# Peptides against a protein of PDB entry 5Z08: the designs that were tried, part 62

Target 1, 168 residues: chain A of PDB entry 5Z08
Amino acid sequence: RQKDEWAKKTSSLMKQLDWFIGEHLGAMLAAEELGGPVVGELMEIDPDDLSAGFNAHGKLKKATSQPDLDRRQRRIDDIWGPQDEQGQAHKRKRGADEALAASAEMRDLIEQLMNKLVEAGGDNSATYVEIPRESAAARFLVRSKVAMFHPNDARRLRLVDFGRDLDD
Target 2, 222 residues: chain B of PDB entry 5Z08
Amino acid sequence: GLPRLIDAIEEASKIPAKRRQTPIKPTIEKLTTHLYTHGASPDSLLRLADLLTLRNHLDQASLAAITRNLYPSSTVSDEVVLRFIGALGHGQLKPTLALQALFLRWLVMVYHLLENPGVLGQVYGVLFDLLDTAAIRPQLCHLLALVTRRKHVRPFRIQAILTLSRQTGGDPNLTGLLRVFKNYYPEIIVGDATKGRASAFKHPDPQWRQHLDEIQQRRSEA

## One batch from the design tools (peptide; aimed at target 1 W6 A7 M14 W19)

Design b2_p22_1_s2 (made by RFdiffusion4, then SolubleMPNN; from b2_p22_1 with R2M N15G R18K E21K A22L)
Fold by OpenDDE base, seed 2:
Structure b2_p22_1_s2 (fold): chain B 168 residues (1-168), chain C 222 residues (1-222), chain A 22 residues (1-22)
Amino acid sequence: as target 1 above (168 residues)
Amino acid sequence: as target 2 above (222 residues)
Amino acid sequence: SMLSFRQLIEEISIGRRKLAKL
């Protein structure tokens, strides 16, 4: 009974995470990989500040009154936006494909990090995942304070142990 | 090196400024320049935390200058964190509230470098009980927004923050912290007193963050 | 928000650890 309740709760939260990655985070990570603004350099971007835009220098553009969703999409469209109509469809498709790739990379990285933390059984040395590159996904996890690099090896990433406080 | 500079400042900190044979300011400037260039090792951080948090004869300007340049070159130990937490609150043996606000700001900026982030969760009650202290409230709310877990969101703390929000006329930092609580318990009724703008808890110093990242990167290459 | 994302990762991680201990 208690195991089933925890399984249902954890599965529901994982579905919410997958939705957030697919609908919002993947496109922002793809923009960062293409030389766009760094996701969450503004620690807590007020939704209103996320809506304001970034200039070519990564600085916040002045907040125009447009809703947050339309501006995220518009910035993605500005970063990925083709110069001409035929270019527009191809770059929208490339932008969608890169957002899907970034979403898949983030989902896989989170899954590996969570599995290693459970498997390690409290041994911090066994919690590290080897990453092939410092991706936008890896950097975002570190900036969001959910992961940390190994002190001496930037190719090794671990999930922050949030559960250490439950065993005391 | 850094250990010799700390030795000289530790010895000078035992002596009142009027009885020192040599001015300490040039040694403080050398220390802060070294910290800015190279950061502080875990051992040096512990020694500097004792200089900043224990009562000594160093002036407030020197203590503030050291705190503003306290870049970790590595991780931050539980012992270092607990020195800064132990220095919070009211009392004649405590640092000034202005210096305590700088310590809380520092803990926010280095939170991702903590060896054990859970250490702050263990002292959550101590931090939460200081929310009525207006001088440290902005940085304290930001730190609590990072530290808060489901186990900390209790009915008495929900009621305490709602009461304090009403008493302060809707402090945006308290409204921001209450939004963090709502992530764990969506059913929290934010009454009319919280119609104000919530703080987004942005990074306190983007330039300090960039410089910290440069110091941390040099360690990963060594 | 980044804070909501962190909280989501935390709750999932705690849930997975609890499920592994049960």
Scores: peptide ipSAE 0.445, ipTM 0.549, DockQ to the pose 0.275
OpenDDE base, seeds 1, 3, 4, 5: peptide ipSAE 0.439, 0.441, 0.439, 0.436; ipTM 0.390, 0.519, 0.535, 0.378; seeds 3, 4 fail the geometry check

Design b2_p22_1_s3 (made by RFdiffusion4, then SolubleMPNN; from b2_p22_1, 6 letters changed)
Fold by OpenDDE base, seed 1:
Structure b2_p22_1_s3 (fold): chain B 168 residues (1-168), chain C 222 residues (1-222), chain A 22 residues (1-22)
Amino acid sequence: as target 1 above (168 residues)
Amino acid sequence: as target 2 above (222 residues)
Amino acid sequence: SPLTFRQLIEEISVGRRKLAEL
């Protein structure tokens, strides 16, 4: 009985988390990976705002064709193609694909972090997940105070153990 | 070292400023400089929490300066947290509301360093009952937003926050807290009339956060 | 909001731990 109640509750919360990641967080993380603003500075990035691109200061750039765009902006322009209607459609599609990829990365990372925390059985040294790169997802988890980097190894990330404090 | 500075300030705090043989300001400056450079150990934090929360003869500027430089070098114990929570509210023996607002801001900024974040959940009722105090409400709402769990979102508290929101003309911080409640109970109508943009509960001081992170990193290298 | 996200992660993490203990 208690196990089933906890399972149902945890499953329901996980669905809410998945929804939040898919509907909101993925687009913001994709924006950060593309050189947009850091997640938490902008609370709501409209997917349409993602398509406009960001300047070097993380502000929405109006689509004016200025020639001396630095290599990062070229990568944004190369990612987002020519400003024609076909380029805008390709831009929107690529933005959606990047948001989906960021959502998948975040979901996978959270799942690994949660599994490692449970498997560690209270051993903090065993709770670390190896991350291939410092992603926007990893940085967001740290900024949100949900995860912490290993003090000596930025490739190792652990979930904050929230559970020790509830049963005492 | 830091313990000796605290000793000197503790002794000076027992004596009215007009009766002190030596000015305390230079010692406070040394303390705040030390705290800024090295942070405070758990033991030092407890002693400083007592100096900040108990009635003594220290001036408000000194108390505020200590609070603004109260960087933990490690974790924050339940005892330290409870000292600050116990100092909240109205009373002649309690710190000023301005200082209480600084304590709440500090708790928000160090929330991730608490040994037991659950301690704040245990005193949730005490915190919630202070929401009518306008001077501390912004920081209190931010702290409550961090602390709130499903177990705390009760019908009477939902009604209380809705009533207070109406009475205050839709305080953005109360609207922000109501949004947190709505995550647990989607049926909560955050009234359209509170057209006010809800507080985002952003970090109160990014520079303080950065400096805290630097202090915390040095501990991991030692 | 990031705050809601943290609350969700915390509650899920606690739930998973409790499920492992049962």
Scores: peptide ipSAE 0.391, ipTM 0.612, DockQ to the pose 0.306
OpenDDE base, seeds 2, 3, 4, 5: peptide ipSAE 0.385, 0.378, 0.388, 0.387; ipTM 0.612, 0.608, 0.619, 0.620; seed 4 fails the geometry check

Design b2_p22_1_s4 (made by RFdiffusion4, then SolubleMPNN; from b2_p22_1, 6 letters changed)
Fold by OpenDDE base, seed 3:
Structure b2_p22_1_s4 (fold): chain B 168 residues (1-168), chain C 222 residues (1-222), chain A 22 residues (1-22)
Amino acid sequence: as target 1 above (168 residues)
Amino acid sequence: as target 2 above (222 residues)
Amino acid sequence: MPLSFRQLIEEISIGRRKLAKL
């Protein structure tokens, strides 16, 4: 009985998470991976500032050279600008495909992180997932304060233990 | 008792100050003293909400004094909340923006006493659309910070806050609200324009809170 | 009550841990 209730609750919450990842987060992570701003930065970045792109520190790269701005602006204009119907359809499709890929990556990463935390049985050293790269998904989880990198190895990511005693 | 004081004020509110046979100020003082000592029942709160939100001949100082002493002795009904929400914005029949700011502050301070906190979530759009009104923005952002849930954090609202933040030179209250949004969507970056000091949305009046708690405790012991 | 992303992750994680112990 209790197990079924917990299973139902957890499943319901997972469906909500999956919906959120698919409907909102995936597109945003895809934009970040494509060298778009971090979604939050995208929202604040004037479409005009989107053209400048972000440096490795998530700061708007000051457009040093005009031509790279034009190419990024072209990419943004290509992503968001009046493209020919075929170009817009192809970009929308590519954007949708990238959003789906980013959603899948995020789901998989969350699943791995959650599974490792369950398997570790309280051993923090065993909770780390090896990540092939610092992805937008990984960065997002860290920014969200739901995951953390290993202090000495940025290829190792763990879910934050939220410290709720399971007996309460 | 409180009902008789409200009756007297309701009758006086129908008459212009210059045409009243008796000064209303002593009755307002008795009302505010009673409210401070005992609080207002749900029924009294509704009647007082009507006095505060509907156009009448009461002076602004009296309305403000009543609002500042509007301690609930019990819960706050959806109807009372909706009276105050309906009084917000611009219009010839609406209360002054100064009084509206007091209403919003009151809603913040009594938020934990709402019978249904979800009622504010239902009118979230109405509240959100008033963010451009500078006079009520601080209290409005604070209320929205309490009310905001994931369902309210929509792309268009994020963009609206960002746009308004730029237009206002980075209002700390808007930055504070955007941080609340970021709790639901951590991907929301508060850009350089919002690098300003965010409001922490601290309780507006700790003394008022303490006094409210004392009034509420007396009810639980009775 | 709509949970934040963090709260969703937290509650799901807790739920999974509870389910593993049951």
Scores: peptide ipSAE 0.524, ipTM 0.462, DockQ to the pose 0.389
OpenDDE base, seeds 1, 2, 4, 5: peptide ipSAE 0.515, 0.515, 0.519, 0.521; ipTM 0.408, 0.529, 0.414, 0.488

Design b2_p22_2 (made by RFdiffusion4)
Pose (drawn by RFdiffusion4):
Structure b2_p22_2 (pose): chain A 102 residues (1-31, 98-168), chain B 214 residues (1-190, 199-222), chain P 22 residues (1-22)
Amino acid sequence: RQKDEWAKKTSSLMKQLDWFIGEHLGAMLAAEALAASAEMRDLIEQLMNKLVEAGGDNSATYVEIPRESAAARFLVRSKVAMFHPNDARRLRLVDFGRDLDD
Amino acid sequence: GLPRLIDAIEEASKIPAKRRQTPIKPTIEKLTTHLYTHGASPDSLLRLADLLTLRNHLDQASLAAITRNLYPSSTVSDEVVLRFIGALGHGQLKPTLALQALFLRWLVMVYHLLENPGVLGQVYGVLFDLLDTAAIRPQLCHLLALVTRRKHVRPFRIQAILTLSRQTGGDPNLTGLLRVFKNYYPEIIVSAFKHPDPQWRQHLDEIQQRRSEA
Amino acid sequence: SSEKRRYLNLAEIWQRLLHTYK
């Protein structure tokens, strides 16, 4: 099957993203850098793992977030995540993976 | 003759205007004239794109003059197209929004000359996420309308464009893009973009006809 | 299908984060 290529591509891309978060983003978020990288990654991992866990239930895809988390503000501003409209302490990913003809 | 002019503009591009041993306006005009007559080669286009895209000491009027006369001879590379794409939106590394509108206008006018038009499809999300920026929205919509293929019409983009249409009170450029979206998915709830400058199109065609000569 | 969906998510995140970073 062609499946593990979609796995190989994902494991490879995940590493490239973590490299980018650690090398470039965490430092930007500081204005320590290491702390910002770890929390951004944890948040993205939690965000992505849940979006698929819901499959169809669009309502269950919110994660709890500290009040003034800069990682969520950046992710919302970069249009990769969205706050819940009723309250801003829960967050979901934009669902890039969902496709009509997937 | 053209590379020498670019070499001069590149050096003046590195120092402030008052420290220049010569006014640059006469040299910018020579470049503008040469581009009008002969077009820009693939390599010259790349160098000009760097000058238009990177922060330097060139003034706005000179950059706009260059952009308006950026008629390609032959083709347009991915290297050139991505530089203009990367120049879009807000950020300290990026050019003015006015120049960005000119770049987007230019990409529409040279869309048929790209070596790899699919490259714009590979950055579709970068173009799309910038629709909120009103200063460049009309030009963004026109380019997105040319670039949109079925694979790009995803539910999250459908919803995002509908929300933006409602919040802006109904931008006709947004509804024009939604029309293109509906062509791929008619299930969607319901300006046919014209060429932005016909004289520029005509002048480009004249310059491009030299490619048939040998 | 799950791995493809994950890949598409990561690809879009990458471009958006990098563009916003710039």

Design b2_p22_2_s1 (made by RFdiffusion4, then SolubleMPNN; from b2_p22_2, 15 letters changed; failed a check: too like the target's own chain)
Amino acid sequence: DEWAKKLKTLEEIKLRLEHTLS

Design b2_p22_2_s2 (made by RFdiffusion4, then SolubleMPNN; from b2_p22_2, 16 letters changed; failed a check: too like the target's own chain)
Amino acid sequence: DEWAKKLKMLEEMMLRLTHTLS

Design b2_p22_2_s3 (made by RFdiffusion4, then SolubleMPNN; from b2_p22_2, 16 letters changed; failed a check: too like the target's own chain)
Amino acid sequence: DEWAKKLKTLEELMKRLTHTLS

Design b2_p22_2_s4 (made by RFdiffusion4, then SolubleMPNN; from b2_p22_2, 16 letters changed)
Fold by OpenDDE base, seed 5:
Structure b2_p22_2_s4 (fold): chain B 168 residues (1-168), chain C 222 residues (1-222), chain A 22 residues (1-22)
Amino acid sequence: as target 1 above (168 residues)
Amino acid sequence: as target 2 above (222 residues)
Amino acid sequence: KEWAEKLKMLEEMKLRLEHTLR
């Protein structure tokens, strides 16, 4: 009886989370991945300045490669740019596809993080998921204080153990 | 009740220890016991913040004991936060750096109870400019790691952290803060400037957290 | 016990994600 109630509640929460990711978060994640604004925050710095990156001295690099800026801007424009009449359907479809892909990545990452936490059985060293890249999804989870990077390895991400941190 | 204990301590704080008719220690112990059991209301928190941050004749051990037991029973107002922030830094009228570190630790531990977390964002510059103060840096970096938003991550602050990290030999707390900045600006290079380990900014006191949660649960049942 | 922990984790995760967007 209790297990069934917990299973139902868990399923309901997962559905709500899936809805939240799909309907609200996915498009913003896709925008960040394409070089748009960071999810949940307005970009106050010109993307052109950001594309240059920061050197080891915290100075903006000179934007040497125009081509990468153009590709990034083009991708942003493809998703969020003014819809020209003929390109609207393809741009909408592409934007929707990128949002769906970002949503799927976020869902998969959350699932992996939860599974590793359960499998670890209390071993904090075993709770880390190896991520192939630092994605917008990974960054958002960290900004949200849902996940944290390994102190010495930014390729390793773990879920913040809300249960233990509350019970310990 | 708590207000009467605060009244007694406020009056005692006006008098040098050698001129007090009654030892303050028993009253401080009663206060800390009460705070541990029931927490402090918003009004009591404000009064206690004044006792902790304003220059008075209370000894450092008493001030530290109050701070360690400063459990909010409810929310923490902007006014309370600003009293603690105003007490930070160097100056003859400011609390000791050891006490300031306890205040910052407290702000970290009660961050989720702030009525307006945005108030810390408004004073972000004040907090950030204190990073050169080694005695408070660990707790300050932790607080900034909670408070930092995109609007705060500016080129000059990135440069300031990188410079300070080099000067400190790669303080892990600064590296941890820089990692938080990297969440907003992925192009920030953390590794070359900071050969050091990054701080994970774990909760400073799990037992204190548990006890706070117990006090807060009683509020939800009332 | 494990199910309760998982549920609590999901609830907290949802709240934190939503709060970050506000």
Scores: peptide ipSAE 0.303, ipTM 0.715, DockQ to the pose 0.299
OpenDDE base, seeds 1, 2, 3, 4: peptide ipSAE 0.234, 0.243, 0.216, 0.274; ipTM 0.402, 0.493, 0.345, 0.648

Design b2_p22_3 (made by RFdiffusion4)
Pose (drawn by RFdiffusion4):
Structure b2_p22_3 (pose): chain A 102 residues (1-31, 98-168), chain B 214 residues (1-190, 199-222), chain P 22 residues (1-22)
Amino acid sequence: RQKDEWAKKTSSLMKQLDWFIGEHLGAMLAAEALAASAEMRDLIEQLMNKLVEAGGDNSATYVEIPRESAAARFLVRSKVAMFHPNDARRLRLVDFGRDLDD
Amino acid sequence: GLPRLIDAIEEASKIPAKRRQTPIKPTIEKLTTHLYTHGASPDSLLRLADLLTLRNHLDQASLAAITRNLYPSSTVSDEVVLRFIGALGHGQLKPTLALQALFLRWLVMVYHLLENPGVLGQVYGVLFDLLDTAAIRPQLCHLLALVTRRKHVRPFRIQAILTLSRQTGGDPNLTGLLRVFKNYYPEIIVSAFKHPDPQWRQHLDEIQQRRSEA
Amino acid sequence: ELEERRRYRNLEEIHQRLEAAV
């Protein structure tokens, strides 16, 4: 099957993203850098792992967030995540993976 | 004769205006004239795109003059297209929004000359996420309308464009893009973009006809 | 295979948008 290529591509891309977060983004967020990288990654991992865990239930895809998390502000500003409209301490990913003809 | 002019603009591009041993306006005019007559080669286009995209000491009037006369001879590379794509939106590395509107207008006018038009499809999300920026929204919509293929019409983008249409009170450029979206998915709840400058289209055609000569 | 495709697409769009934001 062609499946593990979609896996190989994902494991490869995950590493490239983590490299970018650690080398470039954490430092930008500081303005320590290492702390910002770890929390951004943990948040993205939690965000992605849940979006698929819901499959169809669009309502269950929110993760609890500290009050003034800069990682969520950046992710929302970058249009990769969205706050819940009723309260801003839960967050969901934008669901890039959903496709009508997937 | 053209590379020599670019070499001069590149050097003047590195130092402030008052420290220049010569006014640059006469040299910018020579470049503008040469580009009007002969077009820009693929390599010259790449160098000009760097000058238009990177932060330098060139003034806005000179950059706009260059952009307006950026008629390609032959084709437009991905290297050139991506530099203009990377120049879009807000940020300290990026050019003014006014120049960005000119770059987006230019990409529409030269869309048929791209060596790899699919490259815009590979950056579709970068173009789309910038629709909120009103200063460049009309030109963004026109380019997105040319670039949209079925694979790009995803539910999150459908919802995002509908929300933006409601919040802006109904931008006709947004509804024009939604029309293109509906062509791929008629299930969607319901300006046919014209060429932005016909004289420029005509002048480009004249310059492009030289490719048939040998 | 569909789940892996969704994970890939999610990750790819995140990667591209984060670089573009910078």

Design b2_p22_3_s1 (made by RFdiffusion4, then SolubleMPNN; from b2_p22_3, 11 letters changed)
Fold by OpenDDE base, seed 5:
Structure b2_p22_3_s1 (fold): chain B 168 residues (1-168), chain C 222 residues (1-222), chain A 22 residues (1-22)
Amino acid sequence: as target 1 above (168 residues)
Amino acid sequence: as target 2 above (222 residues)
Amino acid sequence: EEEWAKKLKTLEEIYQRLLAAM
């Protein structure tokens, strides 16, 4: 009975996580891969830049070329820009394909990280997953403090042991 | 009790309506009556959130009825909130946009009962990125109006609202949200986009609020 | 049971951290 409840809860949570990755996170990761804004990076909009005010179009008056602002602006234009018919269909399709790819990568990474943690039996050296590239997904896992890179090898990623962080 | 009703509905939710041996409607009615009378405990809320947000064989009318009677008897956990947030947007596995609108409305109505209101601030980007979805936009704008803090008011989001406002012909909910942004940054020039009617983000259901207050009061006396 | 509990807790933490980082 308890095992069945745990299994059910785990399955429910996995479905939610999969949904969250597929429907929310994947699109943002894809935007990052396409040179859009970094996921979870607060645009360090300098409070001073905010104080400069916004024009009638909601743009900062001072064109401080913060690369991140331009990237986010591009994302906005991509999402809400004028739908010129033909070009947007291709862009939407490409964006959808990239979102699916990013979602799949993130899901696979999480699964591998979880599996390695279980398999390692407490040996931290055995918990590393090899990643083929530094992806938006991998970077986001690290920024989220879900995973850590190996100190000497950025191609090796491990899950953070959350059990230790609760006892500290 | 409520847990047994949820158990029965969970089991029924696994089976297509045409293959059920017993009609689920009487059990849903018992559930909704119980929820209306007593509310849902945190544990029951989580289980109900799963039933509402995860793909199952429950009909839309039943899901809507549960959502409309989803009175918390206590607080609303982050986990429950995240279930509903995780159910938003487009996709075959997601609830209908009509149900999503009800979930957002529910979050607005129970916002003051959240164990950690900051959880919505953490998912602010997720909520904000859904503003283009017309079917849920009214409730999203209302929720965002409650959740918005100075840290969320960014130039790109201001521009996004302005752009979307133009595209929608000045949606009053977007105008209302932009006014909330302007409260944090008075220097925001909203131009003609805000000359229109703005939503006041009034409580969406005063009767529901009153009934919630009655349920909450009974718990404080127990 | 303990293993399942650990797995669930880990998944919960992953999910929460992902959300918090957005």
Scores: peptide ipSAE 0.542, ipTM 0.477, DockQ to the pose 0.288
OpenDDE base, seeds 1, 2, 3, 4: peptide ipSAE 0.503, 0.501, 0.508, 0.489; ipTM 0.494, 0.537, 0.790, 0.553; seed 1 fails the geometry check

Design b2_p22_3_s2 (made by RFdiffusion4, then SolubleMPNN; from b2_p22_3, 12 letters changed)
Fold by OpenDDE base, seed 5:
Structure b2_p22_3_s2 (fold): chain B 168 residues (1-168), chain C 222 residues (1-222), chain A 22 residues (1-22)
Amino acid sequence: as target 1 above (168 residues)
Amino acid sequence: as target 2 above (222 residues)
Amino acid sequence: EKEWAEKLKTLEEIYQRLLASM
């Protein structure tokens, strides 16, 4: 009975996590990978930066002086406006594909991190997952204090031991 | 007591309605009556949140009835809030948009009972990104109106609301949310998008509020 | 049982930290 309750709770939470990753976080991570805003970074976006829009690197373009209202509208329209049905369909498809990829990467990283923690049996040196690249997913896990990089190797990521942080 | 009713419903929720030995409706009615009379403890709220948000074999009418009677007898934990937030959006494993709208309405009505109102501020992006979902937008805008702080009012969000407002022909809930944003940044140029009718974000159910207050008062006297 | 509880606690913490960082 108790095992079944734990299994149910775990399954429940996994489904919630999978959904959160797939439906919310994945799109934001994909936006970061595409040079959008960094997930969870409080971009100090000055109201004046509303006018400048984001550059191709997700950084606020320096507000040059009088950006023509038309250029703002065009950039907004270029970002959000009706591009030709074909261009919008391609952007939506690409965005969906990138969101799926980012979701899969995040889910896989979490699973690997959890598995390594269990396998290590308390050996912190054995808890590291090797990551092929510093992805938006990996960076977000670190920013979220879910994971941490190896001090000497940014390709090695481990889960934060949440048990220790409660005793400090 | 309430825990035993929840136990029975949890067990029944695992079984398709056609394969249940006993009808669940009488147990749901007992549960909803109990909730209406006494409210739900934090522990019971969490269990009920799981029943409401997780895919199970409970019918939509039963889930809606539980949600409509989900009176907290105490505070609402972050965990309970996050269960409901995690249930929002599209997907086969998610509750129906109709139930999601009820969950958002519930969060609005219990906002003052949250142990940590800041938890909604942490998931602000999740809530905001769902504004395109017409079925839940009215309740989302209301919740966001409560949750919004200066830190959330970002250029991209202002623009997103403006764009969505144009696309929707000036949804009064979006106009209301833009007014909330403008309270933090008066310099926001909203153009003609704010000239329209705005929602006042009135309490969704004054009778529900009154009954909640009665339940909460009984706890303070005990 | 203890292992499942620990796993659940870890998952909860992961989920909470991810949400808090959004």
Scores: peptide ipSAE 0.467, ipTM 0.447, DockQ to the pose 0.281
OpenDDE base, seeds 1, 2, 3, 4: peptide ipSAE 0.445, 0.457, 0.444, 0.456; ipTM 0.458, 0.470, 0.405, 0.479; seed 1 fails the geometry check

